# Ledger of designs, part 6: peptides against a protein of PDB entry 5TDY

Target 1, 88 residues: chain A of PDB entry 5TDY
Amino acid sequence: EKKIDGRRKAAVLLVALGPEKAAQVMKHLDEETVEQLVVEIANIGRVTPEEKKQVLEEFLSLAKAKEMISEGGIEYAKKVLEKAFGPE

## One batch from the design tools (peptide; made by RFdiffusion4, then SolubleMPNN)

Design b1_p30_5_s2
Fold by OpenDDE base, seed 2:
Structure b1_p30_5_s2 (fold): chain B 88 residues (1-88), chain A 30 residues (1-30)
Amino acid sequence: as target 1 above (88 residues)
Amino acid sequence: SLEEEVEKLIEEVKKYSPEEIAEVIKEWLK
């Protein structure tokens, strides 16, 4: 996997969520951040399925680390392993 | 398939509230 900068990750995530959900997320960001992300989204270019997968998994990993949603440590770990080493 | 896997991941992400998603984005932007 390649290292993806934060702005790129955010743009990929927001595009993946779709305009409706992305708009809801944007309401929780300050004006300057929103403007910056809009530019990133406008210039996002091609997003490969591999890059999208990486961003989504990084989000879930960080969200779980922050314990935003409890899903069980062992079960989540199994899902991570399946996605990392299982067939795609 | 990879496409189906990505779609499932998107659905998992959507389980989080807009505020929670924004929190993660803020972390990425630091």
Scores: peptide ipSAE 0.735, ipTM 0.960, DockQ to the pose 0.742
Fold by OpenDDE base, seed 1:
Structure b1_p30_5_s2 (fold): chain B 88 residues (1-88), chain A 30 residues (1-30)
Amino acid sequence: as target 1 above (88 residues)
Amino acid sequence: SLEEEVEKLIEEVKKYSPEEIAEVIKEWLK
């Protein structure tokens, strides 16, 4: 798995979300951050399905760690184990 | 397929509010 810088991850995520959702997200970021991300999005180039998958999974992992949405500890643990040791 | 997985993941991400998504992005940008 390749390391992706934060700016790249954010750009990939925003593009993946679509313009409507991305715009809503942008409203919660400061002006300078928005400007920087717009540049990153403009220069995003090719985004492979593998990269998209990685970014989305990293988002979900971090979001879960922040306990933004509760899905149950046991169920999440099962998913982690499956991804770590199960078939890919 | 990989594309199907990606689509499912996108839908999972969309379940979070714009504010929550922005919060994670802020973490990535630190």
Scores: peptide ipSAE 0.740, ipTM 0.961, DockQ to the pose 0.777
Fold by OpenDDE base, seed 5:
Structure b1_p30_5_s2 (fold): chain B 88 residues (1-88), chain A 30 residues (1-30)
Amino acid sequence: as target 1 above (88 residues)
Amino acid sequence: SLEEEVEKLIEEVKKYSPEEIAEVIKEWLK
C-alpha cells in the first residue's frame, strides 16, 4: 500500500460519498477545515480505484475501532488481516 | 470486480452518520 496523507484521505472519502453526503459531513467540521478540504477536493486530480478502496477501508477500520456502530464483523476483520499479512 | 467492491464499501461507509464520518475525518486531519 501507498501512504496517503490525512488531507488526501479526507478529500478522497468526501468525493466518494457524493455531494449530498459530503455536504452533510462538512457541516460537522469547523470553517477552516472545510475551506482546506474544499481546496483539497478541487485539486484532487486522479483518484485510482485502488486508492479509493484503500481510503474506504481505512475509514471503516477506524470507524469500527471507535465502535461508532454496533455492526462490525469477523469477515471485515479477516479482510484487514489479509491486507496486512496477505500477498502483496 | 474492483469497481463493484468499491461500490459496496461506499455503501458501508454511508451507514455511518455524517457526524460519525466527520469524527474520523477529524482524526485524519490531526
Scores: peptide ipSAE 0.735, ipTM 0.960, DockQ to the pose 0.767
Fold by OpenDDE base, seed 4:
Structure b1_p30_5_s2 (fold): chain B 88 residues (1-88), chain A 30 residues (1-30)
Amino acid sequence: as target 1 above (88 residues)
Amino acid sequence: SLEEEVEKLIEEVKKYSPEEIAEVIKEWLK
């Protein structure tokens, strides 16, 4: 697993969400940030399933850490443990 | 499959509001 810079993570996430949801998200970002991300998206190139998975999981991890959604805390914890130790 | 797993993750992410998603993005961009 390789480190992904923040700009790349954001671009991958937005692309993964699809244009409709991504547009909604971008409404909460300032114009300069949007422009930066648009450039990043335009140059995103190949996004592997592994990279996409990593970004999505990092998002969920951070979102949970921020307690943005209190629903399913235990369930998420179980999923994390399953992903960490289940396959082994 | 990996793709199916990714799709499930996307659905999980979509449960967050656009504002909440933007908050995480802002943090990534710091």
Scores: peptide ipSAE 0.735, ipTM 0.960, DockQ to the pose 0.753

